# Peptides against a protein of PDB entry 4IGA, part 16

Target 1, 116 residues: chain A of PDB entry 4IGA
Amino acid sequence: KRVLIVDDAAFMRMMLKDIITKAGYEVAGEATNGREAVEKYKELKPDIVTMDITMPEMNGIDAIKEIMKIDPNAKIIVCSAMGQQAMVIEAIKAGAKDFIVKPFQPSRVVEALNKV

## One batch from the design tools (peptide; made by RFdiffusion4, then SolubleMPNN)

Design b1_p11_1_s1 (from b1_p11_1, 3 letters changed)
Fold by OpenDDE base, seed 4:
Structure b1_p11_1_s1 (fold): chain B 116 residues (1-116), chain A 11 residues (1-11)
Amino acid sequence: as target 1 above (116 residues)
Amino acid sequence: SEVEELVEKLL
């Protein structure tokens, strides 16, 4: 399966890329904000998206909503430092299939990839 | 975790 990685932090994208690749998945591409995420989703039609929340231009919640308009079957895993219950609920309501709180264990990401 | 349990309940 091909994964689109969305995070405004280059270090986090690198970390996720390592985890995703080591787990046997392909990295379809990367996006640094929600607008890029939507554009890249249209272009690449990835199987899975890892989505940050706090990003410039467009936040992750809005990006989830826009991607779900494009593809109601999108598989989006949120990866965010904002692990408050309200944010988790909002992300799931928007269409996310999982929510991983930063900092995370690599195994947690792999588990999410395998489950969605 | 608390978040994992919440996600599990919501999905």
Scores: peptide ipSAE 0.404, ipTM 0.894, DockQ to the pose 0.983
Fold by OpenDDE base, seed 2:
Structure b1_p11_1_s1 (fold): chain B 116 residues (1-116), chain A 11 residues (1-11)
Amino acid sequence: as target 1 above (116 residues)
Amino acid sequence: SEVEELVEKLL
C-alpha cells in the first residue's frame, strides 16, 4: 500500500517515512500543508494518508474534509501534537480513521497503518 | 490511552 505523508515539519516527514517504509509500505509522496495534501491526494491517489493538523495554508481538519469529498473511502490517520479530546472528536468527525498523538511510538503508527 | 479509547468509541 502507498502512503501520502502530510506534515509541515521536515523532521516529522522523515520520521514517518522511515516507519512507513520499514513496515513494508511505500511512500507515495509528501505534502507540507493541507492544500498541498489535497492536491497530492488527487494526483497520487494514495491508499493511506498520515495527516498533521497544525499546518499553514490549510490545516489538517480542513484537508481531511476536502479529501473525503474527493474520496469518501479515504483512509486518513491523524498524527498530531494536539491530542486534546476536542481535536480528536473533530478529526474523527471530519473522517479520520485514527488519531495518533505526538510524540508517538513507531509501533503505534504501524498498528494504525495495518488497521485502516 | 485516553485518545485511543476515545477513537475506538467514536468509530
Scores: peptide ipSAE 0.470, ipTM 0.913, DockQ to the pose 0.984
Fold by OpenDDE base, seed 5:
Structure b1_p11_1_s1 (fold): chain B 116 residues (1-116), chain A 11 residues (1-11)
Amino acid sequence: as target 1 above (116 residues)
Amino acid sequence: SEVEELVEKLL
């Protein structure tokens, strides 16, 4: 399966790329904000998206909503430092399949990838 | 679900 990695932090994208590839998944591409995420989803048609929330241009919640308009079967895993219950509920309502709070264990990401 | 468990843990 192919994964689109969305995070405004280059270091975080690098970390996720390492975890994803070690787990046997392919990285379809990367995006640095929600607007890029939507465009990359259209272009690449990834199987899974890892989605940050706090990003410039367009935040992750809005990006989830836009991707769900494109593909209501999109598999989006949120990966965010904003692990408050209200934010988790908001992400789920937008269409997210899972929510990983930063900082995280690599195994948690792998479990999410395998489950969605 | 895993998400439900997370919400419960954060509650």
Scores: peptide ipSAE 0.340, ipTM 0.873, DockQ to the pose 0.290
Fold by OpenDDE base, seed 3:
Structure b1_p11_1_s1 (fold): chain B 116 residues (1-116), chain A 11 residues (1-11)
Amino acid sequence: as target 1 above (116 residues)
Amino acid sequence: SEVEELVEKLL
């Protein structure tokens, strides 16, 4: 399966790329903000998206909503430092299938990838 | 975790 990685932090994208590839998944591409995420989703049609929340241009919640308009069957895993209950509820309401709080263990990401 | 339990409850 192919994964689109969305995060404004280059270090985080690198970390996720390492975890995803070691778990046997392919990285379809990367996006640095929510607007790029929507564009890349249309272009690449990935199987899974890892989605940050706090990003410039467009935040992760809005990106989830836009991707769900494009593909109601999109599989989106949120990965964010903002693990407050209200944010988790908002992300799931928008269409996310999981929510991983930063900092995370690699096994948690792999679990999410395998479950969606 | 609390977040994981919340996700499972919401899905």
Scores: peptide ipSAE 0.483, ipTM 0.915, DockQ to the pose 0.987

Design b1_p11_1_s2 (from b1_p11_1 with S2E E9K)
Fold by OpenDDE base, seed 1:
Structure b1_p11_1_s2 (fold): chain B 116 residues (1-116), chain A 11 residues (1-11)
Amino acid sequence: as target 1 above (116 residues)
Amino acid sequence: SEVDELVEKLL
């Protein structure tokens, strides 16, 4: 399966890329903000998306909503330092399948990838 | 997990 990695932090994208690749998944591409995430989703048609929340241009919640309009079957895993109850609820309401709080263990990401 | 067992297994 192919994964689109969305995060404004280059280090985080690199970390997720390593985890995803080592777990046997393919990296479809990367996006650095929500607007780019929507564009890349249309272009790459990934099987899974890892989505940050706090990003410039367009935040992750809005990006989830836009992607879900494009593909109601999108498989989006949120990966964010914004681990408040309200944020988790908002992400799930938007259509996210899982929510991973930063900092995380690599195994947590792999489990999420395998479940969606 | 965290955040109230991830809001009771994601709502």
Scores: peptide ipSAE 0.410, ipTM 0.897, DockQ to the pose 0.637
Fold by OpenDDE base, seed 4:
Structure b1_p11_1_s2 (fold): chain B 116 residues (1-116), chain A 11 residues (1-11)
Amino acid sequence: as target 1 above (116 residues)
Amino acid sequence: SEVDELVEKLL
């Protein structure tokens, strides 16, 4: 399966890429903000998306909503430091399949990838 | 816990 990694932090994208590839998944591409995420989703049609929330141009919640308009069956895993209950609920309502709070263990990401 | 066990396992 191919994964689109969305995060404004280069370090985080690098970390996720490492975890994803070691778990046997392919990285379809990367996006640094929500607008780019939507564009890349249209272009690459990845199987899974890892989505940050706090990003310039367009935040992760809005990106989820836009991607769900494109593909109602999109598999989106949120990865965010914003682990407040309200944010988790908002992400799930938008269409996210899982929510991983930063900082996280690699195994948590792998479990999410395997379950969506 | 971890966001109330991720909101009772994602609502």
Scores: peptide ipSAE 0.381, ipTM 0.886, DockQ to the pose 0.516
Fold by OpenDDE base, seed 5:
Structure b1_p11_1_s2 (fold): chain B 116 residues (1-116), chain A 11 residues (1-11)
Amino acid sequence: as target 1 above (116 residues)
Amino acid sequence: SEVDELVEKLL
């Protein structure tokens, strides 16, 4: 399966890319904000998206909503430092399939990838 | 999943 990695932090994208590839998944591409995420989703049609929340231009919640308009079957895993219950509920309402709180263990990401 | 567990606890 192919994964689109969305995070405004280059280091985090690099970390996720390492985890994703070591787990046997392919990286479809990367996006640095929510607007780019929506555009890349249209272009690449990835199987899975890892989505940061706090980003410039467009935040992750809005990006999830827009991607779900494009593809109601989108598989989006949130990866965010904002692990508050309210944010988790908001992400689920937007359409996210899982929510991983930063900092995380690589195994948690792999489990999410395998489940969605 | 983490979401499932959190949601379950909240409900």
Scores: peptide ipSAE 0.382, ipTM 0.888, DockQ to the pose 0.375
Fold by OpenDDE base, seed 3:
Structure b1_p11_1_s2 (fold): chain B 116 residues (1-116), chain A 11 residues (1-11)
Amino acid sequence: as target 1 above (116 residues)
Amino acid sequence: SEVDELVEKLL
């Protein structure tokens, strides 16, 4: 399966890329904000998206909503430092399949990838 | 997952 990695932090994208690749998944591409995420989703048609929340241009919640509009079957895993219950609920309501709180263990990401 | 448990409890 191919994964689109969305995070405004280059370090985080690198970290996720390593985890995703070592887990046997392919990285379809990267996005640095929510607007780019929507554009890349249309372009690359990934199987899975890892989605940050706090980003410039468009935040992750709005990006989830836009992606779900174009593909109701999208598989989106949130990865965010904002692990408050309200944010988790908001992300799930928007259509996310899982929510990973930063900092995380690689096994947690692998678990989420394998679940969706 | 932990989020599944959280959602099931809160929603």
Scores: peptide ipSAE 0.371, ipTM 0.884, DockQ to the pose 0.311

Design b1_p11_1_s3 (from b1_p11_1, 3 letters changed)
Fold by OpenDDE base, seed 1:
Structure b1_p11_1_s3 (fold): chain B 116 residues (1-116), chain A 11 residues (1-11)
Amino acid sequence: as target 1 above (116 residues)
Amino acid sequence: SEVEKLVEELL
């Protein structure tokens, strides 16, 4: 399966890329903000998306909403430092299938990838 | 975790 990685932090994208590839998944591409995420989803048609929340241009919640308009069957895993209940509720309401709080263990990401 | 429990309850 192919994964689109969305995060404004280059280090985080690198970390997720390492986890994803070691788990046997393919990285379809990367996006650095919500607008790019929507564009890349249309272009690449990934099987799974890892989605940051706090990003410039367009935040992750809005990106989830836009991707779900394009593909109601999108499999989006949120990966964010913003683990407040309100944010989790908003992400799931928007269409996310999981919510991983930063900092995370690699096994937690792999578990999410395998389950969505 | 609390977040995991919340996700499980919401889905």
Scores: peptide ipSAE 0.476, ipTM 0.912, DockQ to the pose 0.988
Fold by OpenDDE base, seed 4:
Structure b1_p11_1_s3 (fold): chain B 116 residues (1-116), chain A 11 residues (1-11)
Amino acid sequence: as target 1 above (116 residues)
Amino acid sequence: SEVEKLVEELL
């Protein structure tokens, strides 16, 4: 399966890329904000998206909503430092299939990839 | 975790 990685932090994208690749998945591409995420989703039609929340231009919640308009069957895993219950609820309501709180263990990401 | 339990409830 092909994964689109969305995070404004280059280090986080690099970390996720390593985890995703080592787990046997392909990295379809990367996006640095929610607008790019929507554009890249349209372009690449990935099987899975890892989505940050706090990003410039467009936040992750809005990106989830826009991607779900494009593809109601989109598989989006949120990866965010904002692990407050309200944010988790908002992300799931928007259409996310999982929510991983930063900092995380690689195994947690792999479990999410395998489950969605 | 608390978040994981919440996710499980919501999905």
Scores: peptide ipSAE 0.357, ipTM 0.876, DockQ to the pose 0.983
Fold by OpenDDE base, seed 2:
Structure b1_p11_1_s3 (fold): chain B 116 residues (1-116), chain A 11 residues (1-11)
Amino acid sequence: as target 1 above (116 residues)
Amino acid sequence: SEVEKLVEELL
């Protein structure tokens, strides 16, 4: 399966890429903000998306909503430092299939990838 | 975790 990695932090994208590839998944591409995420989703048609929340141009919640319009079956895993209940609820309401709080263990990401 | 439980409850 192919994964689109969305995060404004280069370090985080690199970390996720390492986890994703070591778990046997392919990285379809990367996006640095929500607008780019939507565009890349249309272009790459990934199987899974890892989605940050706090990003410039367009935040992760709005990106989830837009991706869900494109593909109602999109598999989006949120990965965010904003782990408060309200944000989790908002992300799931938007269409996310999981929510991983930063900092995370690699096994948690792999678990999410395998489950969605 | 609390977040994981919440996710499971919401899905």
Scores: peptide ipSAE 0.464, ipTM 0.911, DockQ to the pose 0.985
Fold by OpenDDE base, seed 5:
Structure b1_p11_1_s3 (fold): chain B 116 residues (1-116), chain A 11 residues (1-11)
Amino acid sequence: as target 1 above (116 residues)
Amino acid sequence: SEVEKLVEELL
């Protein structure tokens, strides 16, 4: 399966790429903000998206909503430092299938990838 | 974790 990685932090994208590839998934591409995420989703039609929340241009919640308009069956895993209950609820309400709080263990990401 | 539990409850 192919994964689109969305995070405004280059280091985080690199980390996720390593985890994703080591787990046997392919990285479809990367996006640095929510607007790019939506565009890349349309272009690449990835199987899974890892989605940061706090990003410039368009935040992750809005990106989730827009991607869900494109593909109601989108598989989006949130990966965010904002692990407050309200944010989790908002992300799931928007359509996310999982919510991983930063900092995370690689195994948690792999579990999410395997379950969505 | 609490987040994981919440996710499971919401899905």
Scores: peptide ipSAE 0.519, ipTM 0.923, DockQ to the pose 0.984

Design b1_p11_1_s4 (from b1_p11_1 with S2E E5K)
Fold by OpenDDE base, seed 4:
Structure b1_p11_1_s4 (fold): chain B 116 residues (1-116), chain A 11 residues (1-11)
Amino acid sequence: as target 1 above (116 residues)
Amino acid sequence: SEVDKLVEELL
């Protein structure tokens, strides 16, 4: 399966890329904000998206909503430092299939990839 | 974790 990685932090994208690749998945591409995420989703049609929440231009919640308009079957895993219950509920309501709180263990990401 | 439990409840 091909994964689109969305995070405004280059370090985080690099970390996720390593985890995703080592787990046997392919990285379809990267996006640095929600607007790019939507554009890249249209372009690449990835199987899975890892989605940050706090980003410039467009936040992750709005990006989830826009991607779900494009593809109601999109598989989006949120990966965010904002692990408050309200944010988790908001992300799931928007259409996310999982929510991983930063900092995370690589195994948690792999588990999410395998389950969605 | 607490978040994981919440996610499980919501999915």
Scores: peptide ipSAE 0.357, ipTM 0.878, DockQ to the pose 0.978
Fold by OpenDDE base, seed 2:
Structure b1_p11_1_s4 (fold): chain B 116 residues (1-116), chain A 11 residues (1-11)
Amino acid sequence: as target 1 above (116 residues)
Amino acid sequence: SEVDKLVEELL
């Protein structure tokens, strides 16, 4: 399966890329903000998306909503430092299939990838 | 975690 990695932090994208690749998935591409994420989703049609929340241009919640309009079957895993209950609820309501709080263990990401 | 539990409850 191919994964689109969305995070404004280059370090985080690198970390996720390593985890995703080592878990046997392919990285379809990367996005640095929510608007780019939507565009890349249309272009690459990935199987899975890892989605940050706090990003410039467009935040992750709005990106999830837009991607779900494109593909109601999109598999989006949120990965965010904003782990408060309200944000989790908002992300799931928007269409996310999982929510991983930063900092995370690699195994948690792998579990999410395998389950969505 | 609490977040994981919440996710499981919501899905």
Scores: peptide ipSAE 0.505, ipTM 0.922, DockQ to the pose 0.983
Fold by OpenDDE base, seed 3:
Structure b1_p11_1_s4 (fold): chain B 116 residues (1-116), chain A 11 residues (1-11)
Amino acid sequence: as target 1 above (116 residues)
Amino acid sequence: SEVDKLVEELL
């Protein structure tokens, strides 16, 4: 399966890329904000998306909503430092299939990838 | 974690 990695932090994208690759998945591409995420989703048609929340241009919640509009079957895993209950609920309501709080263990990401 | 439990409950 191919994964689109969305995060405004280069370090986080690198970390996720390592985890995703070592878990046997392919990285379809990267996006640095929500608008780019929507564009890359259309272009790359990934199987899974890892989605940050706090990003410039467009935040992750709005990106989830836009991606779900174009593909109701999208598989989106949120990875965010904002692990408040309200944010988790909002992300799931928007269509996310999982929510991983930063900092996280690699095994948690692998579990999410395997589950969706 | 607490968030993990919440996610499992919501899904």
Scores: peptide ipSAE 0.551, ipTM 0.931, DockQ to the pose 0.975
Fold by OpenDDE base, seed 1:
Structure b1_p11_1_s4 (fold): chain B 116 residues (1-116), chain A 11 residues (1-11)
Amino acid sequence: as target 1 above (116 residues)
Amino acid sequence: SEVDKLVEELL
């Protein structure tokens, strides 16, 4: 399966890329903000998306909503430092299939990838 | 985690 990685932090994208690849998944591409995420989803048609929340241009919640309009069956895993209950609820309401709080263990990401 | 539990409850 192919994964689109969305995060404004280059280090985080690199970390996720390593985890995803080692777990046997393919990295379809990367996006650095929510607008780019929507564009890349249309272009690459990934099987799974890892989605940051706090990003410039367009935040992750809005990106989830836009991707779900394009593909109601999209498989989006949120990966964010903002683990407040309200944010988790908002992300799931928007259509996310999981929510991983930063900092995370690599195994938690792998579990999410395998379940969605 | 608490977040994991919440996610499970919401899905």
Scores: peptide ipSAE 0.515, ipTM 0.923, DockQ to the pose 0.989

Design b1_p11_2_s1 (from b1_p11_2 with E7K E8R)
Fold by OpenDDE base, seed 1:
Structure b1_p11_2_s1 (fold): chain B 116 residues (1-116), chain A 11 residues (1-11)
Amino acid sequence: as target 1 above (116 residues)
Amino acid sequence: SLEEILKRVAE
């Protein structure tokens, strides 16, 4: 399966890329904000999206809403940090299928990828 | 399920 990684932080994208590839998944591409995420989803049609919540230009929740308009069957895993419970709930309501918490634990990331 | 996920968020 192919994964689109969305995060404004290059280090976070790198870390996820390592976890994803070691788990046997392919990285379809990367996006650094919500607008890029929507564009890349249209272009790449990935099987799974990892979506950071807090990003410039367009946040992760708005990106989820736009992707769900494109593909109601999109498989989106939201990535959150401490203190973001309310935003995670909003992301799930918007259509995200699961969530993972930063700092990433490889086993938890892989579990989420396998289950969505 | 959605309920299970939301339960985990609340924990």
Scores: peptide ipSAE 0.323, ipTM 0.860, DockQ to the pose 0.344
Fold by OpenDDE base, seed 4:
Structure b1_p11_2_s1 (fold): chain B 116 residues (1-116), chain A 11 residues (1-11)
Amino acid sequence: as target 1 above (116 residues)
Amino acid sequence: SLEEILKRVAE
């Protein structure tokens, strides 16, 4: 399966890319903001999206909503920081299938990828 | 399920 990684932090994208690749998944591409995420989803039609919702200059929830309009069957895993329960709940209600918490635990990331 | 996910969020 191919994964689109969305995060404004290059370091976070790098870490996810490593975990995803080592788990046998393919990285379809990367996006650095919500608008780019939507554009990349249209372009790449990935199987899975990892979506950062704690980005300071973006609304990851809106990106989820827009992707769900494009593909109601989209498989989105939300990535959140500690203490962001309200945003995670909102993301799930918007259509995200699961969530993982930063700092990432590789086994938890892989579990989420395998389940969605 | 949504319920299961929400339970994990609350942990």
Scores: peptide ipSAE 0.304, ipTM 0.853, DockQ to the pose 0.373
Fold by OpenDDE base, seed 2:
Structure b1_p11_2_s1 (fold): chain B 116 residues (1-116), chain A 11 residues (1-11)
Amino acid sequence: as target 1 above (116 residues)
Amino acid sequence: SLEEILKRVAE
């Protein structure tokens, strides 16, 4: 399966890329903000999206909503910072299938990828 | 399920 990685932080994208590839998944591409995420989803048609919902300037939840309009069957795993419980709930309500919390544990990331 | 996910968020 192919994964689109969305996060404004280059370090976070790098970490996720390492975990995803070591787990046997393919990285379809990367996006650095919500608008780019929507565009990349249309272009790449990934099987799974990891979506940072704590991105500054651009709302990750809005990106989820737009992707769900494009593909109601999209498989989105949200990534959140500690203390963002309310935003995680909103992301799930918007259509996200699972969530992981930063600092993320590789095993939890893989578990989420396998479940969606 | 959605319920299970939301339950984990609440932890």
Scores: peptide ipSAE 0.317, ipTM 0.858, DockQ to the pose 0.350
Fold by OpenDDE base, seed 3:
Structure b1_p11_2_s1 (fold): chain B 116 residues (1-116), chain A 11 residues (1-11)
Amino acid sequence: as target 1 above (116 residues)
Amino acid sequence: SLEEILKRVAE
């Protein structure tokens, strides 16, 4: 399966890429903000999206909503910071299928990928 | 399920 990685932090994208590839998944591409995520989803049609919702300059919830308009069957895993319960709930309501909390363990990321 | 996910959020 092919994964689109969305995170404004280059280091986070790098870590996720390493975990995803070592787990046997393919990285379809990367996006650095919500607008780019929507564009890349249209272009690449990935099987799974990892979505950072803590991006300060762009609401990850909005990106989820736009992707769900494109593909109601999109499989989105939210990546959130500790202490953002309300934001995670909003992401799930918007259509996200699961969530992981930063800082995360590689095994937790793999578990989420396998379940969606 | 959605219910299970929301329960985990509350933890």
Scores: peptide ipSAE 0.280, ipTM 0.842, DockQ to the pose 0.353

Design b1_p11_2_s2 (from b1_p11_2, 3 letters changed)
Fold by OpenDDE base, seed 2:
Structure b1_p11_2_s2 (fold): chain B 116 residues (1-116), chain A 11 residues (1-11)
Amino acid sequence: as target 1 above (116 residues)
Amino acid sequence: SIEEILKRVAE
């Protein structure tokens, strides 16, 4: 399966890329903000998306909503430092399948990838 | 489920 990695932090994208590839998944591409995420989703049609929340241009919640309009069956895993219950609920309502709080363990990401 | 996710976040 192919994964689109969305995060404004280059270090985080690198970390996720390492986890994803070591777990046997392919990285379809990367996006650095919500607008880019939506554009890349249309272009790459990935199987899974890892989505940050706090990003410039367009935040992750709005990006989830836009991606869900494009593909109601999109598999989106949120990965964010904003682990408040309200944010988790908002992300799930928007269409996310899982929510991983930063900092995270690699096994948590792999578990999410395998279950969505 | 949302309950499971919230449980994990609470940990």
Scores: peptide ipSAE 0.287, ipTM 0.842, DockQ to the pose 0.963
Fold by OpenDDE base, seed 3:
Structure b1_p11_2_s2 (fold): chain B 116 residues (1-116), chain A 11 residues (1-11)
Amino acid sequence: as target 1 above (116 residues)
Amino acid sequence: SIEEILKRVAE
């Protein structure tokens, strides 16, 4: 399966890329903000998206909503430092399938990838 | 499930 990685932090994208590839998944591409995420989703049609929340241009919640308009069957895993219950509920309501709080263990990401 | 996700966040 192919994964689109969305995060404004280059280090985080690198970390996720390492975890994703070691787990046997393919990285379809990367996006650095929510607007880019929507564009890349249309272009690449990935199987899974890892989505940050706090990003410039467009935040992750809005990006989830826009991607769900494009593909109601999109599989989106949120990965964010904002682990408040209200944020989790908001992300799930928007269409996310899982929510991973930073900092995380690699096994948590792999679990999410395998279950989505 | 959402309950499982919220449980993990609460930990």
Scores: peptide ipSAE 0.279, ipTM 0.835, DockQ to the pose 0.930
Fold by OpenDDE base, seed 4:
Structure b1_p11_2_s2 (fold): chain B 116 residues (1-116), chain A 11 residues (1-11)
Amino acid sequence: as target 1 above (116 residues)
Amino acid sequence: SIEEILKRVAE
């Protein structure tokens, strides 16, 4: 399966890329903000998206909503430092399938990839 | 709880 990685932090994208690749998944591409995420989703039609929340241009919640308009069957895993219950609820309401709080263990990401 | 929320949406 192909994964689109969305995070404004280059280091985090690199970390996720390593985890995703080692787990046997392919990295479809990367996006650095919510607007890019929506554009890349249209272009690449990935099987899975890892989504940050706090990003410039467009935040992750809005990006989830826009992607769900494009593909109601989109598989989106949120990865964010904002682990507050309110944020988790908002992400799930928007359409996310999982929510991983930073900092995380690689195994947590792999489990999410395998389950969505 | 966060755990309960995630369990509801997990597929």
Scores: peptide ipSAE 0.236, ipTM 0.829, DockQ to the pose 0.142; fails the geometry check
Fold by OpenDDE base, seed 5:
Structure b1_p11_2_s2 (fold): chain B 116 residues (1-116), chain A 11 residues (1-11)
Amino acid sequence: as target 1 above (116 residues)
Amino acid sequence: SIEEILKRVAE
């Protein structure tokens, strides 16, 4: 399966790329903000998206909503430092399938990838 | 489930 990685932090994208590839998934591409995420989703039609929340241009919640308009069956895993219950609920309501709080263990990401 | 996710967040 192919994964679109969305995070405004280059280091985080690198970390996720390593985890994703080591787990046997392919990286479809990367996006640095929510607007790019939506465009890349349209372009690449990835199987899974890892989505940061706090990003410039467009935040992750809005990106989730827009991607869900494109593909109601989108498989989006949120990966964010904002682990408040309210944020989790908001992300799930928007359409996310899972929510991983930073900092995270690689195994947590792999579990999410395997289960969405 | 959302409940399971929330449980993890609380950890």
Scores: peptide ipSAE 0.288, ipTM 0.841, DockQ to the pose 0.951

